# Ledger of designs, part 109: peptides against a protein of PDB entry 4U39

Target 1, 302 residues: chain A of PDB entry 4U39
Amino acid sequence: SIKVIGVGGGGNNAVNRMIENEVQGVEYIAVNTDAQALNLSKAEVKMQIGAKLTRGLGAGANPEVGKKAAEESKEQIEEALKGADMVFVTAGMGGGTGTGAAPVIAQIAKDLGALTVGVVTRPFTFEGRKRQLQAAGGISAMKEAVDTLIVIPNDRILEIVDKNTPMLEAFREADNVLRQGVQGISDLIATPGLINLDFADVKTIMSNKGSALMGIGIATGENRAAEAAKKAISSPLLEAAIDGAQGVLMNITGGTNLSLYEVQEAADIVASASDQDVNMIFGSVINENLKDEIVVTVIATG

## One batch from the design tools (peptide; made by RFdiffusion4, then SolubleMPNN)

Design b2_p19_4_s3 (from b2_p19_4, 9 letters changed)
Fold by OpenDDE base, seed 2:
Structure b2_p19_4_s3 (fold): chain B 302 residues (1-302), chain A 19 residues (1-19)
Amino acid sequence: as target 1 above (302 residues)
Amino acid sequence: MILVFLVGTAQEVLAALRS
């Protein structure tokens, strides 16, 4: 089974976005120290952590409170994660709960023998230096606790949105990028297809790989496949070229009109931009909601 | 629904898509 755990406010917002976009084949768990915020989750499983420590009032933007809250609730987290083959831990780094609790939850998942993938954001620079410093500590702790850690630099989202985009919409886009990172991987595993992916191949590419980078490209029109692939490999979310990665996961998602030619064209662009000896997982997914859009997601590991 | 799934080196994936 695949489980997605949203940790704290940003993680729970991302999980809500995943549920709203009908990401299939995964179980959703919302984790928070704030009981009021947790009540707004759309997840089937809602877990309040650190109830004794915080009294449901949240972590007060302190990562040490978030950590201790997860430690207090360890047995409850273990029971919720039991029997998972794969666990996604999603959070906004820089806050109290997400920064402190996400590494503890990830370590619990890894100790249970699940393939553990972190999908986290760095805060925007405008959120202030304190959040950036807290996020750096949380990301360092996540690297030790996961098999693969996808880090989304929120400041790079400002390069892909309109300059007049309201701050609230920039946060919604961060939640959507977290969704795309989880969905880009989970669709390859959980979606029934003509050819099933062996979970052993996913483990080979994602186990003990450390930090990963994600690129996303979206396009429409006659050259949409090539344009989406070019946007993915040149994505502002990629802090480095995909050249030199030890592993690449590629997802090409289109509507019912997605052709094998378009799939081949997009895959050729991404593979040609990758190292020749890179271990690659490639999948094509049909999503009836995309109509004329193609979405290319590239995850570079190692 | 997944239509195509390929695992291999980038070169092997390209070769499989071109075949």
Scores: peptide ipSAE 0.133, ipTM 0.771, DockQ to the pose 0.876
Fold by OpenDDE base, seed 3:
Structure b2_p19_4_s3 (fold): chain B 302 residues (1-302), chain A 19 residues (1-19)
Amino acid sequence: as target 1 above (302 residues)
Amino acid sequence: MILVFLVGTAQEVLAALRS
């Protein structure tokens, strides 16, 4: 089974966005120290951590409180993760609960033998230096606790969106990018296809790979497949070129009109930009909610 | 629904798609 755990405010917002976009074949778990915020989660499983420590009042933007809250609730986390083959841990780094609890939860998942993938954000520069420093510590702790860690630099989202984008919409876009990172992988595993992906192949590419980079491209029109692929490999979210990666996961998602030619064209662009000996997983997904859009997601590991 | 999965090297994936 695949489990997605949203940790703290940002992680829970991302999980809500996944549920709203009908991401299938995964179990959702919301984790928070704030009981009021947790009640707003759409997840089937809601877990309040550190109830004795925080009394449900949250972590006060202190990562040490988030860490201790997860440690207090270790047995509850273990029970919720039991039987998972894969665990996604999603959080916004720089806060109290997400920064402190996400590494503890990730380590618990890994110790249970699940393939553990972190999908986390760095805070925007405008959130201030304190959040950036807290995020750096949380990301370092996540790197040691996961098999693969996808880090989304929120400042790079500002290169994709309009300069006049309201602050609230910039946070919604960060939640959407977290959704795309999880969905880009989970759809390859959980969605029935003409050819089934072996979970062993996913383990080979993602186990003990450390940091990973994600690129996303979206396009419409006659050349939409090629344009989406080019946007993915040149995405501002990629802090390095994909040609240095040891593994590549590629997802091409389109509507019911997605052609084999479009799939081939997009795959050729990404594979030609990759190392010749790179281990690649390629998948194409039909999403009936996509009309004329193609979405290409590339995850580079190693 | 997933239409196609390919696993291999980038070169193997390209060869399979061109085939």
Scores: peptide ipSAE 0.132, ipTM 0.770, DockQ to the pose 0.876
Fold by OpenDDE base, seed 5:
Structure b2_p19_4_s3 (fold): chain B 302 residues (1-302), chain A 19 residues (1-19)
Amino acid sequence: as target 1 above (302 residues)
Amino acid sequence: MILVFLVGTAQEVLAALRS
């Protein structure tokens, strides 16, 4: 089974966004130290951590409280994650609960033998230096606790949104990018295909790979496949070119009108931009909610 | 509904898509 665990406010917002977008084939778990915030989660499984430590009042933006809260609730986390083949740990780094608890939860998932993937955001620079420093510590702890860590630099989201985008919409876009990172991988595993992806192949590409980068491209029109692929490999979210990656995961998602030619064209662009000897997982997914849009997600590992 | 999953080198993936 695939489990997605949202940790703290940002992680729970991302999980809510995943549920709203009907991301299939995954079980959702919401984790928080704030009981009131947790009640707003759409996840089927809601877990309050550190009930003795925090009394449900949250972590007070302190990562050490988030860490201790997860440690207090270790047995409950183990029980909730038991039997997962893959665990996505999603969080907004820089806060209390997400920054402190996400590495502990990731380590618990890894110790249970699940393929553990972190999908996390760095805070925007405008959130201040304290959040940036807390995020750096949380990201460092996540790297040790996961098989693959996708880090989304929120400041790069400002390059793909309108300059007049309100701050609240920039946070919603960060939640959407977290969704796209999880969905881009989970759809490759959970969606029945003509050729089922062997979970062993996913493990080979994602196990012990450390940091990963994600690119996203969206396009419409006659050249939508090529345009989406070019946008994905040149995405501002990619802090480096994909040509240095040891592994590449590619998801091409389209509507019911997605052609084999479009799939081939997009795959050719991404493969041609990658190292010749790179281990690649390629998947195409049909999403009936996509009209004329193609979404290309590229994850570069190693 | 063309759900294709390919695993291999970039060259192997390209070769499989062109076949």
Scores: peptide ipSAE 0.134, ipTM 0.764, DockQ to the pose 0.774
Fold by OpenDDE base, seed 1:
Order: structure tokens, then sequence, then C-alpha cells
Structure b2_p19_4_s3 (fold): chain B 302 residues (1-302), chain A 19 residues (1-19)
């Protein structure tokens, strides 16, 4: 089974966005120290952590409170994650609960023998130096606790949106990028296909790989497949070129009009931009909610 | 629905696609 656990406010917003976009084949768990915020989650499983420590009032933007809250609730987290083959831990780094609890939850998942993937954001520079420093500590702790850690630099989202984009929309885009990172991988595993992906192949590419980068490309029109692939490999979210990666996961998602030629064209572009000896997983997904759009997601590991 | 999966090196994937 695949479980997605959203940790704290940013993680829970991302989980809500995943549920709203009908990401299939995964179980959603919302974790928070704030009981009121947790009640707004759309997840089937809602877990309040650190109830004795925080009394449901949240972590006060303190990562140490978030950490201790997860430690207090360890047995409850273990029970919720039990039997998972894969666990996605999603959080916005820089806050109290997400930054402190996500590494603890990730370690619990890993200790249970799940393939543990972190999908987290760095705060925007405008959120201030304190959040950046807290995020750096949380990301460092996540690296030790996960098999693969996808880090989304929120400041790079500002390069792909209009400069006049309201702050609230920039946060919504960060939640959407978190969704795309989880969905890009989960769809490869959980979506029934003509060819079943062996979960062992996913483990080979993602186990003990440390930090990963994600690129996303979206395009429409006649050359949409090639354009989406080119945008993905040159994405501002990629802090480095994909040619240095030891593993690449590629997802091509299109509507019912997605052709085999378009799939081949996009895959050729990404594979040609990758190292010749890179371990690659390629998957193509049909999403009926996509009209004329193709979405290419590339995850570079190692 | 997933249409195609390819697993291998980038060269193997390219060879499979060009084949």
Amino acid sequence: as target 1 above (302 residues)
Amino acid sequence: MILVFLVGTAQEVLAALRS
C-alpha cells in the first residue's frame, strides 16, 4: 500500500490539494499539532500529535515542539503507517509542526520497512531568515530519515509564475508542486497499466538516494509533448541539470488524446538529456481531466 | 491508466523507443 502523510499546515494543504485532484491508489493521513487546523483536513485519517504537549494549540512555529509532539505520538504514527510499502512524507519546511515532526514520522516509516520519500518545500525568501534557518535544519534531519528527499525551492516557483502573482497564489502553487511530486511517482505505482511497474525497480532508483530534484513541464498545442519535456528538463525547479543524476523517474500525463508518438517524443527528449548509464523509469498516464495539456514530471535522484 | 512503462538505462530506453 502507498500512504501519503501530510505534516503540519503546508503538508495538510498539499494533501487537501491531492484529494481535490483525485490522486488515486493512495491512503491519505493528515498530521498536525493544531486540532482546529487538523479538522479542516479532507484526509480520511486525521491524527493529532502531541496532544499532551501542545493541548491542540499547535507548535508555536517551534520545530522542537513539532519533534517532541511526533515522539509523544510515536505509537499512533506506527499504527497508522503499519503495512505501507511506500510512504510519502510531505511538509512545508520552516514551520513548527512540519519541520520538527516530518523527520520523526519519516524515520518511523523507514523503521517499519517502507520506502520513505520526503516531498518538502523550502520557504520563500520573503517568509524571513528564521523560517529559512528552521527549514535548513528540518531538511537536514529529513535527509537522514528518508530514502529520497525531493526538495522544492519555493523561490523558483516565482520564476514560473507572473511577477504580479499574489502571495496567496504563490503558496497555492507550492501546494500544487508538492501534489505533482507525489502524484508523479504514485501514479507510476498505483495506476493500473498495460505493463505493471515492478515496485522493486522503484526501490532500486529511490532507496538510499538522498536528495532529489523535480522538474515540471506543461504544454498545449501541436508540439505539446516536446515542449512539455523541454520545459521539464529546463525547469527552474531543477537546481541542477538532470545529466548528473544517477536515477531518473519520468511521468508523462495527458488526456485521452495522448498519442504513442507524443509519449515517445517526450521520453526521447528526457532520455537524451540524461546520462547514458542513468537508471530510468518512464511511465505514461492518461488523465481524463486533462484536455489539451501534457504534463511532464521529471525526478532526478542521486 | 498507464499506457507504457520502460525501465532501464537511458540508452536502453532510447533503444527501445527507436526500435
Scores: peptide ipSAE 0.138, ipTM 0.774, DockQ to the pose 0.829

Design b2_p19_4_s4 (from b2_p19_4, 10 letters changed)
Fold by OpenDDE base, seed 5:
Parts: C-alpha cells; structure tokens; sequence
Structure b2_p19_4_s4 (fold): chain B 302 residues (1-302), chain A 19 residues (1-19)
C-alpha cells in the first residue's frame, strides 16, 4: 500500500489539495500537534501527536517541540504506517510541527521497511530568516531519514506565477506543487496500466538516492507535448539541469485525446536531456478532467 | 488510467515507445 502522511499545517494543506484533486490509490494520514487545525483536515486518518507535550495547542513554531511530539507518539505513528510499501512524507519546512516531526515520521517509515519519499517545501524568503534556518535544519534531518527527498524551493514558484499573485495564492501554489510531486510518483505505481510498473523498479531508482529535483511543464495546443516536456526540463523548480542524474522519473498526464505520438515526443525530449545511461521510469496517465492540457512531471534522482 | 509504464535506460525507453 501507498500512504501519504501530511505533517503540520503545510503538509496537511498539501494532503487536502491531493484529496480535492482525487489523487487515487493512496491512503491519507494527517498529523498535527494543533488539534483545531487537525480537525480541518480532509484525511480519513487524523493523528494528534504530542498530546501530553502540547495539549493540542500546537508546537509554537518550535521544531524541537515538533520532534518531541512525534517521539511521544512513536507507537501511534508506527501503527498508522504499518504495512505500507511506500510512504510519502509531505511538509512545509520552517514551521514547528512539520520541520520537527517530519524527519521522525520519515525515520519510522524507513525503519518499518517502507520506501520513504520526502516531498517538502523551503519557505519563501519573505517568511524571514528564522524560518529559512529552521527549514535548513529540518531538510538536513529529512535527508538522513528518507530514501529520496524532493525539496521544492518556494521562491522559484514566484517565477512561475504572476507577479501580482496574492501571498495566499502563492501558498496555495506551493501546496499544488507538493501535490504534483506526490501524484507524479504515486500515479506511476498506484494506477493500473497496460504495463504495470514493478515496485522493485521504483525501489531501484528511489532507494537511498538522497536529494531529488522536480520539474513541471504544462502546455496546450498542437505542440503541447513538446512544449510541456521542454518546460519540465527547464522548470524554475529545477535547481540544476537533469543531465547528470542517475535516475529520472517521468510522468506525462493528458486528457482522453492524449496520443501515442505526443507521449513519444515528450519522452524523446526528456530522454535527450538526460544521460544515456540514466535509469528512467516513464509513465503516461489519462486524466479525464484534463481537456487540452498536458502536464509533464520530471523527477531527477542521484 | 495509465497507458504505459516503461523502465530502462533512456534509449531502451525510447526504443520501447517506438516499437
């Protein structure tokens, strides 16, 4: 089974966004130290951590409280993650609960033998230096606790959105990018296809790979596949080019009009931008909610 | 619904898509 665990406010917002977008084939778990915030989660499983430590009042933006809250609730986390083959740990880094608890939860998942993937955001620079420093510590702890860590630099989202985008919409876009990172991988595993991906192949590409980069491209029109693929490999979310990656996961998602030619064209662009010896997982997904849009997600590992 | 899953080198994936 695949489990997605949202940790703290940002992680729970991302999980809510995943549920709203009907990301299928995964079980959702919401974790928080704030009982009131946790009640707003759409996840089927809701877990309050550190009830003795925090009394449900949250971590006070202190990562050490988030860490201790997860440690207090270790047995409950173990029970919720038990039997997962894969665990996505999603969080907004820089806060109290997400920054402190996400590495502990990731380590618990890894110790249970699950393929553990972190999908986390760095805070915007405007959130201040304290959040950036807390996020750096949380990201460092996540790297040790996961098989693969996708880090989304929120400041790069500002290069994709309109300059007039309200701050609240920039946070919603960060939640959407977290959703795209989880969905881009989970769809490759959880959705039955004509050729099913062996979970062993996913493990080979994602196990002990450390940091990963994600690119996203969206396009419409006659050259939409090529345009989406080019946007994905040149995405502002990529802090480096995909050349030199040891592994690449590519997901192409389109409507019912997605052609095999478009799939080949997009795959050719991503493959041509990758090393010749790269281990590539490729998947094509039909989403009936997409009209003329193609979405290409590229995840580079190693 | 997923149409295709392919695993291999970039060249192998491309070759499989072209077949």
Amino acid sequence: as target 1 above (302 residues)
Amino acid sequence: MILVHLVGTAEEVLAALRS
Scores: peptide ipSAE 0.164, ipTM 0.779, DockQ to the pose 0.900
Fold by OpenDDE base, seed 2:
Structure b2_p19_4_s4 (fold): chain B 302 residues (1-302), chain A 19 residues (1-19)
Amino acid sequence: as target 1 above (302 residues)
Amino acid sequence: MILVHLVGTAEEVLAALRS
């Protein structure tokens, strides 16, 4: 089974966005120290952590409180994650709960033998230096606790969105990028297709790979596949080129009119930008909610 | 619905897509 665990406010917002977009084949778990915020989760499983420590009042933007809250609730987290083959841990880094609890939860998942993937954001620079410093500590702790860690630099989202984009929309886009990171992988495993991916192949590419980079490209029109692929490999979300990666996960999602030719064209662009010896997982997905859009997601590991 | 899953080297994946 695949479990997605949203940790703290940003993680829970991302999980809500996944549920709203009908990401299939995954179990959703919402974790928070704030009981009121947790009640707003759409997840089937809602877990309040650190109830004795915080009394449901949240972590007060202190990562040490988030850490201790997860440690207090270790047995509950273990029971909720038990039997998962794969666990996605999603969080916005820089806060109290997400920053402190996500590494603890990730370690619990890994100790249970699940393939553990972190999908986290760095805070925007405008959120201030304190959040950036807290996020750096949380990301370092996540790296030790996961098999693969996808880090989304929120400041790079500002390069993708319009300059006049309201701050609230920039946060919504961060939640959407977290969704795309989880969905881009989970669809390859959990969604039935003409050819099913062996979970062993995913383990080979993602186990003990450390930091991963994600690129996203979206396009419409006659050259949409090539344009989306080019945008993905040159995405501002990629802190480095995909060359030198030991593994690449590629997802091409289109509407019912997605052609094999478009799939081949997009795959050729991504493969040509990758090392010759790269281990590649490729998947094509039909999403009926996509009209004329193609979405290419590239995750580079190792 | 997933249409195609391919696993291999970039060259193997491309070769499989072209077949």
Scores: peptide ipSAE 0.127, ipTM 0.761, DockQ to the pose 0.898
Fold by OpenDDE base, seed 1:
Structure b2_p19_4_s4 (fold): chain B 302 residues (1-302), chain A 19 residues (1-19)
Amino acid sequence: as target 1 above (302 residues)
Amino acid sequence: MILVHLVGTAEEVLAALRS
């Protein structure tokens, strides 16, 4: 089974966005120290952590409180994660609960033998230096606790959106990028294809790989597949080129009009931008909610 | 619905898509 755990406010917002977009084949767990915020989660499983420590009042933007809250609730987290083959831990780094609890939860998942993937954001620069420093500590702790850690630099989202984009919309876009990172991987595993992916192949590419980079490209029109692929490999979210990656996960999502030619064209572009010896997992997905859009997601590991 | 899953080198994936 695949479990997605949203940790703290940012992680829970991402999980809500995943549920709203009908990401299939995964179980959702919302984790928070704030009981009121947790009640707003759309996840079937809602877990309040650190109830004795925090009394449901949240972590007060202190990562040490978030850490201790997860440690207090370890047995409850273990029970919720039991039997998972794969666990996604998603959080907005820089806060109290997400920054402190996500590494603890990830370690619990890993200790249970699940393939543990972190999908987290760095805070925007405008959120201030304190959040950036807290996020750096949380990311460092996540690296030790996961098999693969996808870090989304929120400031790079501002390069994709209009400069006049309201702050609230920039946060919504960060939640959407978190969704795309989880969905780009989970769809490859959870959704039956014409060719079944062995979960062992995913483990080979993602186990003990450390930090990973994600690129996203969206396009419409006649050359939409090529344009989406080019945008993905040159995405501002990629802090480095995909050349030199030991593993690449590629997902091409289109509407019912997605052609095999378009799939091939997009795959050719990503493969040509990758090393010849790269271990590549490729998947194509039909989403009936996509009209004329193609979405290419590339995750580079190693 | 996922149409195709392919695993291999970039060249192997491309070769499989072209076949």
Scores: peptide ipSAE 0.126, ipTM 0.759, DockQ to the pose 0.898
Fold by OpenDDE base, seed 4:
Structure b2_p19_4_s4 (fold): chain B 302 residues (1-302), chain A 19 residues (1-19)
Amino acid sequence: as target 1 above (302 residues)
Amino acid sequence: MILVHLVGTAEEVLAALRS
């Protein structure tokens, strides 16, 4: 089974966005120290952590409280994660709960033998230096606790949205990018296709790979496949080229009109930008909600 | 719904898509 755990406010907003976008084949778990915020989760499984420590009042933007809250609730986390083959841990770094609890939850998942993937955000620079420093500590702890860590730099999201985008919409876009990172991988595993991916192949590419980079491209029109692929490999979210990666996961998602030609064209672009001997996982997904859009997600590991 | 999954080298993936 695949489990997606949203940790703290940002992680739970991302999980809500995943549920709203009908991401299939995954179990959703919302984790928070704030009981009121947790009640707003759309996840089937809701877990309040650190009830004794916090009394449901949240972590007060303190990562040490988030960490201790997860440690207090270790047995409950273990029970919720039991039997998962893969665990996605999603969080907004820089806060109290997400920053402190996500590494603890990830370590619990890894200790249970699940393939553990972190998908986290760095805070926007405008959230201030304290948030950045807290996020850096949380990201460092996540690297030790996961098999693969995708770090989304929120400042790079500002390069893919309109400059006049309201702050609230920029956070919603961060939640959407977190969704795309999880969905880009989970769709490859959880959704039945003409050729099913062996979970062993995913383990080979993602186990003990450390940091990963993610690129996303979206396009419409006659050249949408090529444009989406070019945008993905040159995405502002990619802090480096995909050249030199040991593994590449590629997801091409389109509407019901997605053609094999478009799939091939997008794959050719990504493969040509990758090392010749790279281990690739390629998947094409039909999503009826995309209409005329193609979304290409590229994840470079190693 | 997933249409196709392929695993291999970039060359193997491309070859499979072209078949």
Scores: peptide ipSAE 0.148, ipTM 0.775, DockQ to the pose 0.906

Design b2_p19_5_s1 (from b2_p19_5, 6 letters changed)
Fold by OpenDDE base, seed 2:
Structure b2_p19_5_s1 (fold): chain B 302 residues (1-302), chain A 19 residues (1-19)
Amino acid sequence: as target 1 above (302 residues)
Amino acid sequence: VGEEFNKKNILAEILLKKL
C-alpha cells in the first residue's frame, strides 16, 4: 500500500490539495499538533501528536516541540504506517510541527521497512530568516531519515507565477507543487498508462538516493510532448541541471489521445539532457482530465 | 539488480522501437 502523511500546516494543506485533485491509489494521513487546524483536514485518518506536550495548541513555531510531539506519539505513528510498502512524508519546512515531526515520522516509516520519500518545501524568503534557518535544520534531518528527499524551493515558484500573485496564491501553488511531486510518483505505480512501472522499478531508483530535485512541464498543441519535456528539464524548480543526476524518474501524463510517439519523444529529450550513465526510468499515465495537455514530471536523484 | 534493470529499460526501448 501507498500512504501519504501530511505533517503540520503545510503538509496538511498539500494533502487537502491531493484529495481535491482526486489522486488515486493512496491512503491519506493528516498529522498535526494543532487540534483546530487538524479538524480542517480532508484526510480520512487524522492524528493529533503530542497531546500531553502541546494540549492541542500547536508547536509555537518551535521545531523542538514538533520533534518531541512526534516522539510522544511514536506508537500511534507506527500503527498508522504499519503495512505500508511506500510512505510519502510531506511538509512545509520552517514551521514548528512540520520541521520537527516530519524527520521523526520519516524515520519511523523507514524503520518499518517502507520506501520512504520526503516531499518538502523550503520557505519563501519573505517568511523570514528564522524560518529559513529552521528549514535548513529540518531538511538536513529529513535527508538522514528518508530514502529520497524531494526539496521544492518556494522562491523558485515566484519565477513561474505572475509577479503580482498574492501571497496566499503563492502558498497555494506551493501546495500544488507538493501535490505534483507525490502524484508524479504515485500515479506511476497506482494508475494504468501506456507504460506501467512496478513498485520494484521505483524502489530501485529511489532507495537510499538522498536529495532529489523535481522539474515540471505542461504543454498543449502539435509539439506538446517535446515542449512539456523541455519545460520539465529547464524548470525553475530544478536548482541544478539534471546532467549531474545518478537517477531520473520521469512521468509522462496525457489524455486519452496520448500517443506512444509522444511518450518516446518526451523520454528522448529528457535522456539527451541527462548523463549517459544515468539510471533513467519512465512511465506513462492516462488522465482523462488533461484532454489536450501533456504533463511531464522529472525527478532527478543523486 | 543492475542486469534486470537494464533488461527492463531495454525492453521499454524495444517496445518503443517495435511500435
Scores: peptide ipSAE 0.000, ipTM 0.369, DockQ to the pose 0.091
Fold by OpenDDE base, seed 3:
Structure b2_p19_5_s1 (fold): chain B 302 residues (1-302), chain A 19 residues (1-19)
Amino acid sequence: as target 1 above (302 residues)
Amino acid sequence: VGEEFNKKNILAEILLKKL
């Protein structure tokens, strides 16, 4: 089974966005130290952590409180994650709960023998230096606790959106990019397409790889497959080129009109931009909610 | 309240996996 665990405010917003977009074949768990915020989750499983420590009043933007809250609730987290083959841990880094609890939850998932994937954001520069420093410590702890860590630099989202985009819309786009990172992997296993991958293929690319980069491309029209692939490999979310990656995981998602030719054309573009010795795997997904759009997601590991 | 709520939710998930 695949489980997605949203940790703290940003992780829970991302999980709500996944549920609203009908991401299939995954079980959702919402974790928070704030009981009022947790009640707003759409997840079937809602877990309050650190109830004795925090009394449900949250972590006060302190990562050490988030860490201790997850440690207090370790047995409950273990029982909720038990029997998962794969666990996604999603969080916004820089806060109290997400920064402190996400590494502890990831380590619990890994110790249970699940393929453990972190999908986390760095805070925007406008959130201030304190959040950036807290996020750096949480990302370092997360890297040691996961098989693969996808880090989304929120400042790069500002290169994809209009410069006049309101702060609230920039946070919604960060939640959407977290959704795309989880869905881009989970759909390869859980959702039928023209080319399906098994869990063993994904495990080979993602096991003990450390940091990963993600690129996303979306296009429409006659050359949509080639344009989406070119946008994915040149995505602002890629802090480096896919050149030098040891592994590449590619998802090609389209509507019911997605052709095998379009899948091959997109895969050839990503392969041509990768090293000759790269272990590349690609899958295709059919999403009936996509009309004329193709979405290409690339995850570079190594 | 929180511990009892968490126990009920975990029990519901375990029951759903056995169906």
Scores: peptide ipSAE 0.000, ipTM 0.224, DockQ to the pose 0.015
Fold by OpenDDE base, seed 1:
Formats: structure tokens, C-alpha cells, sequence
Structure b2_p19_5_s1 (fold): chain B 302 residues (1-302), chain A 19 residues (1-19)
């Protein structure tokens, strides 16, 4: 089974966005120290952590409170994650609960023998130095606790949105990029396409790889596959080029009109931008909601 | 690994060998 665990406010917003976008084949778990915020989750499983420590009042933007809250609730987290083959841990880094609890939850998932993938955001620079420093500590702890850690640099979202984009929409786009990171992997296993991957293929690319980068490309028209692939490999979300990655996981998602030729064309472009010795795997997904769009997601590991 | 994750597309293996 695949489980997605949203940790704290940002993680729970991302999980809500996944549910709203009908990401299939995954079980959703919402975790928070704030009981009021947790009640707004759309997840089937809602877990309040650190009830004794916080009394449901949240972590006060303190990662140490988030950590201790997850430690207090360890047995409940273990029970909720038990039997998962794969666990996605999603959080916005820089806060209290997400930053502190996500590494603890990830370690619990890893200790249970699940392939544990972190999908997390760095805060925007405008959220201030304190959040950036807390996020750096949380990312470091998360890297040790996961098999693969996808880090989304929120400041790079500002390069792909209009300069007049309201701050609230920039946060909504960060939640969407978290969704794309989870869905880009989970759909390769859970959602039928032209080329389905098994869990063993994904595990080979993601097991004990540490940090990963994600690129996304979307295009329409006659050359949509090639354009989407080119956008993915040149994505502002990639803090480095895909050249030098030890592993590449590629998702090619399209509507019912997605052709095998388009899948191959997109895969060839990503392969041409990767090292010759890269372990590349790719899958294709059919999403009827995309109609004429192709979405290429590339995850570079190692 | 659950049955849901055990499905490999033979076409994927053929395409990956050409890359």
C-alpha cells in the first residue's frame, strides 16, 4: 500500500490539494499538533500528535515541540503506517510541527521497512530568516530519516508565476508542487497508463538516494511531448541540471489521446539530457482531466 | 509488496533497453 502523510499546516494543505485533485491509489493521513487546523483536513485518517505536550494548541512555530509531539505519539504513528510498502511524508519546512515532526514520522516509516520519500518545501525568503534556518535544520534531519528527499525551493516558484501573483497564490502553488511531486511518483505505481512501473523499479531508483530534485513541464499542441520534456529538464524547480544524477524517475502523463510515440519522444529528450550511465526509469499515466495537455515530471536522485 | 505494485509492463522493459 501507498500512504501519504501530511505533517503540520503545509503538509495538510498539500494533502487537501491531493484529495481535491483526485490523486488515486493512496491512503491519506493528516498529522498536526493544532487540533483546529487538523479538523479542516480532508484526509480520512486524522491524527493529533503531542496532545499532552501541546493540548491541541499547536507547536508555536518551534520545531522542538513538533519533534517531541511526534515522539509522544510514536505508537499511534507506527500503527497508522504499519503495512505500508511506500510512505510519502509531505511538509512545509520552517514551521513548528512540519519541521520537527516530519523527520520523526519519516524515521518511523523507514524503521517499519517502507520506502520512505520526503516531499517538502523550503520557505520563501520573504517568510524570514528564522523560517529559513528552521527549515535547513528540518531538511537535514529529514535527509537522514528518508530514502529520498525531494526539496522544493519555494523561491523558484516565483520564477514560474506572474510577478503580480498574490502571496496567497504563491503558497497555493507551493501546495500544488508538493501535490505534483507525490502524484508524479504514486501514479507510476497506482494509476494505469501506457507504461506501468512496478514498485520494485521505483524502489531501485529511490532507495537510500538522499536528496532529489524535481522538474515539471506542461505543454499542449503538436509537439507537446517534446515541449513538456524540455520544460521539465529546464524547470526552475531544478536547482541543478539533471546531468550528474545517479537515477532519474520520469512520469509522462497525458489524456486519453496520449500516444506511445509521444511517450518515447519525451523519454528520449530526458535521456539525452541525463548522463549515459544514469539509471533512468519512466512510466506513463492516463489522466482524462488533462485533455490536450501533457505533464512531464522528472525526479533526479543522487 | 502488494499485488497492486507487482504489475510490470513488458513494453517498459523494451523501451528502457533502447535508451
Amino acid sequence: as target 1 above (302 residues)
Amino acid sequence: VGEEFNKKNILAEILLKKL
Scores: peptide ipSAE 0.000, ipTM 0.339, DockQ to the pose 0.054
Fold by OpenDDE base, seed 5:
Structure b2_p19_5_s1 (fold): chain B 302 residues (1-302), chain A 19 residues (1-19)
Amino acid sequence: as target 1 above (302 residues)
Amino acid sequence: VGEEFNKKNILAEILLKKL
């Protein structure tokens, strides 16, 4: 089974966005120290952590409180994650609960033998230096606790949105990019396409790889496959080129009109931008909600 | 979503006023 665990406010917003976009084949778990915020989750499983420590009042933007809250609730987290083959841990780094609890939850998932993937955001620069420093500590702790850690730099989202984009919409886009990172992987296993991957294929690319980068490309029209692939490998979300990656996981998602030729064309472009010795795997997904769009997601590991 | 977002906005506004 695949489980997605949203940790703290940013992680729970991402989980809500996944549920709203009908991401299939996954179980959703919402974790928070704030009982009022947790009640607003759309997840089937809702877990309040650190009830003794926080009394449901949240972590006060302190990562150490988030950490201790997860440690207090370890047995409950173990029970909720039990029997998962894969666990996505999603969080907005820089806060109290997400930053402190996500590494603890990830370690619990890994200790249970699940393939553990972190999908997390760095805070925007405008969220201030304190959040950036807290996020850096949380990301470092996540890296040790996961098999693969996808880090989304929120400041790079500002390069793909209009300069006049309201702050609210910039956070919604961060939640959407977290959704795309989880869905881009989970769909390869849970959603059939033209080329299906098994869990062993995904595990080969993602097991004990450490930090990963994600690129996304969307296109329409006659050259949509090639354009989506080119946008994915040149994505502002890629803090580095993919040519140094040891592994590449590629998702090619299209509508019912997606062709094997388009899948191959997109894969060839990503392969040509990668190292010759790269272990590249690619899957295709059919999403009936995509009319003439192709979405290419590239995850570079190693 | 709204209350944590409001806390984020308030914190961002406080930080933007200190720049």
Scores: peptide ipSAE 0.000, ipTM 0.333, DockQ to the pose 0.012

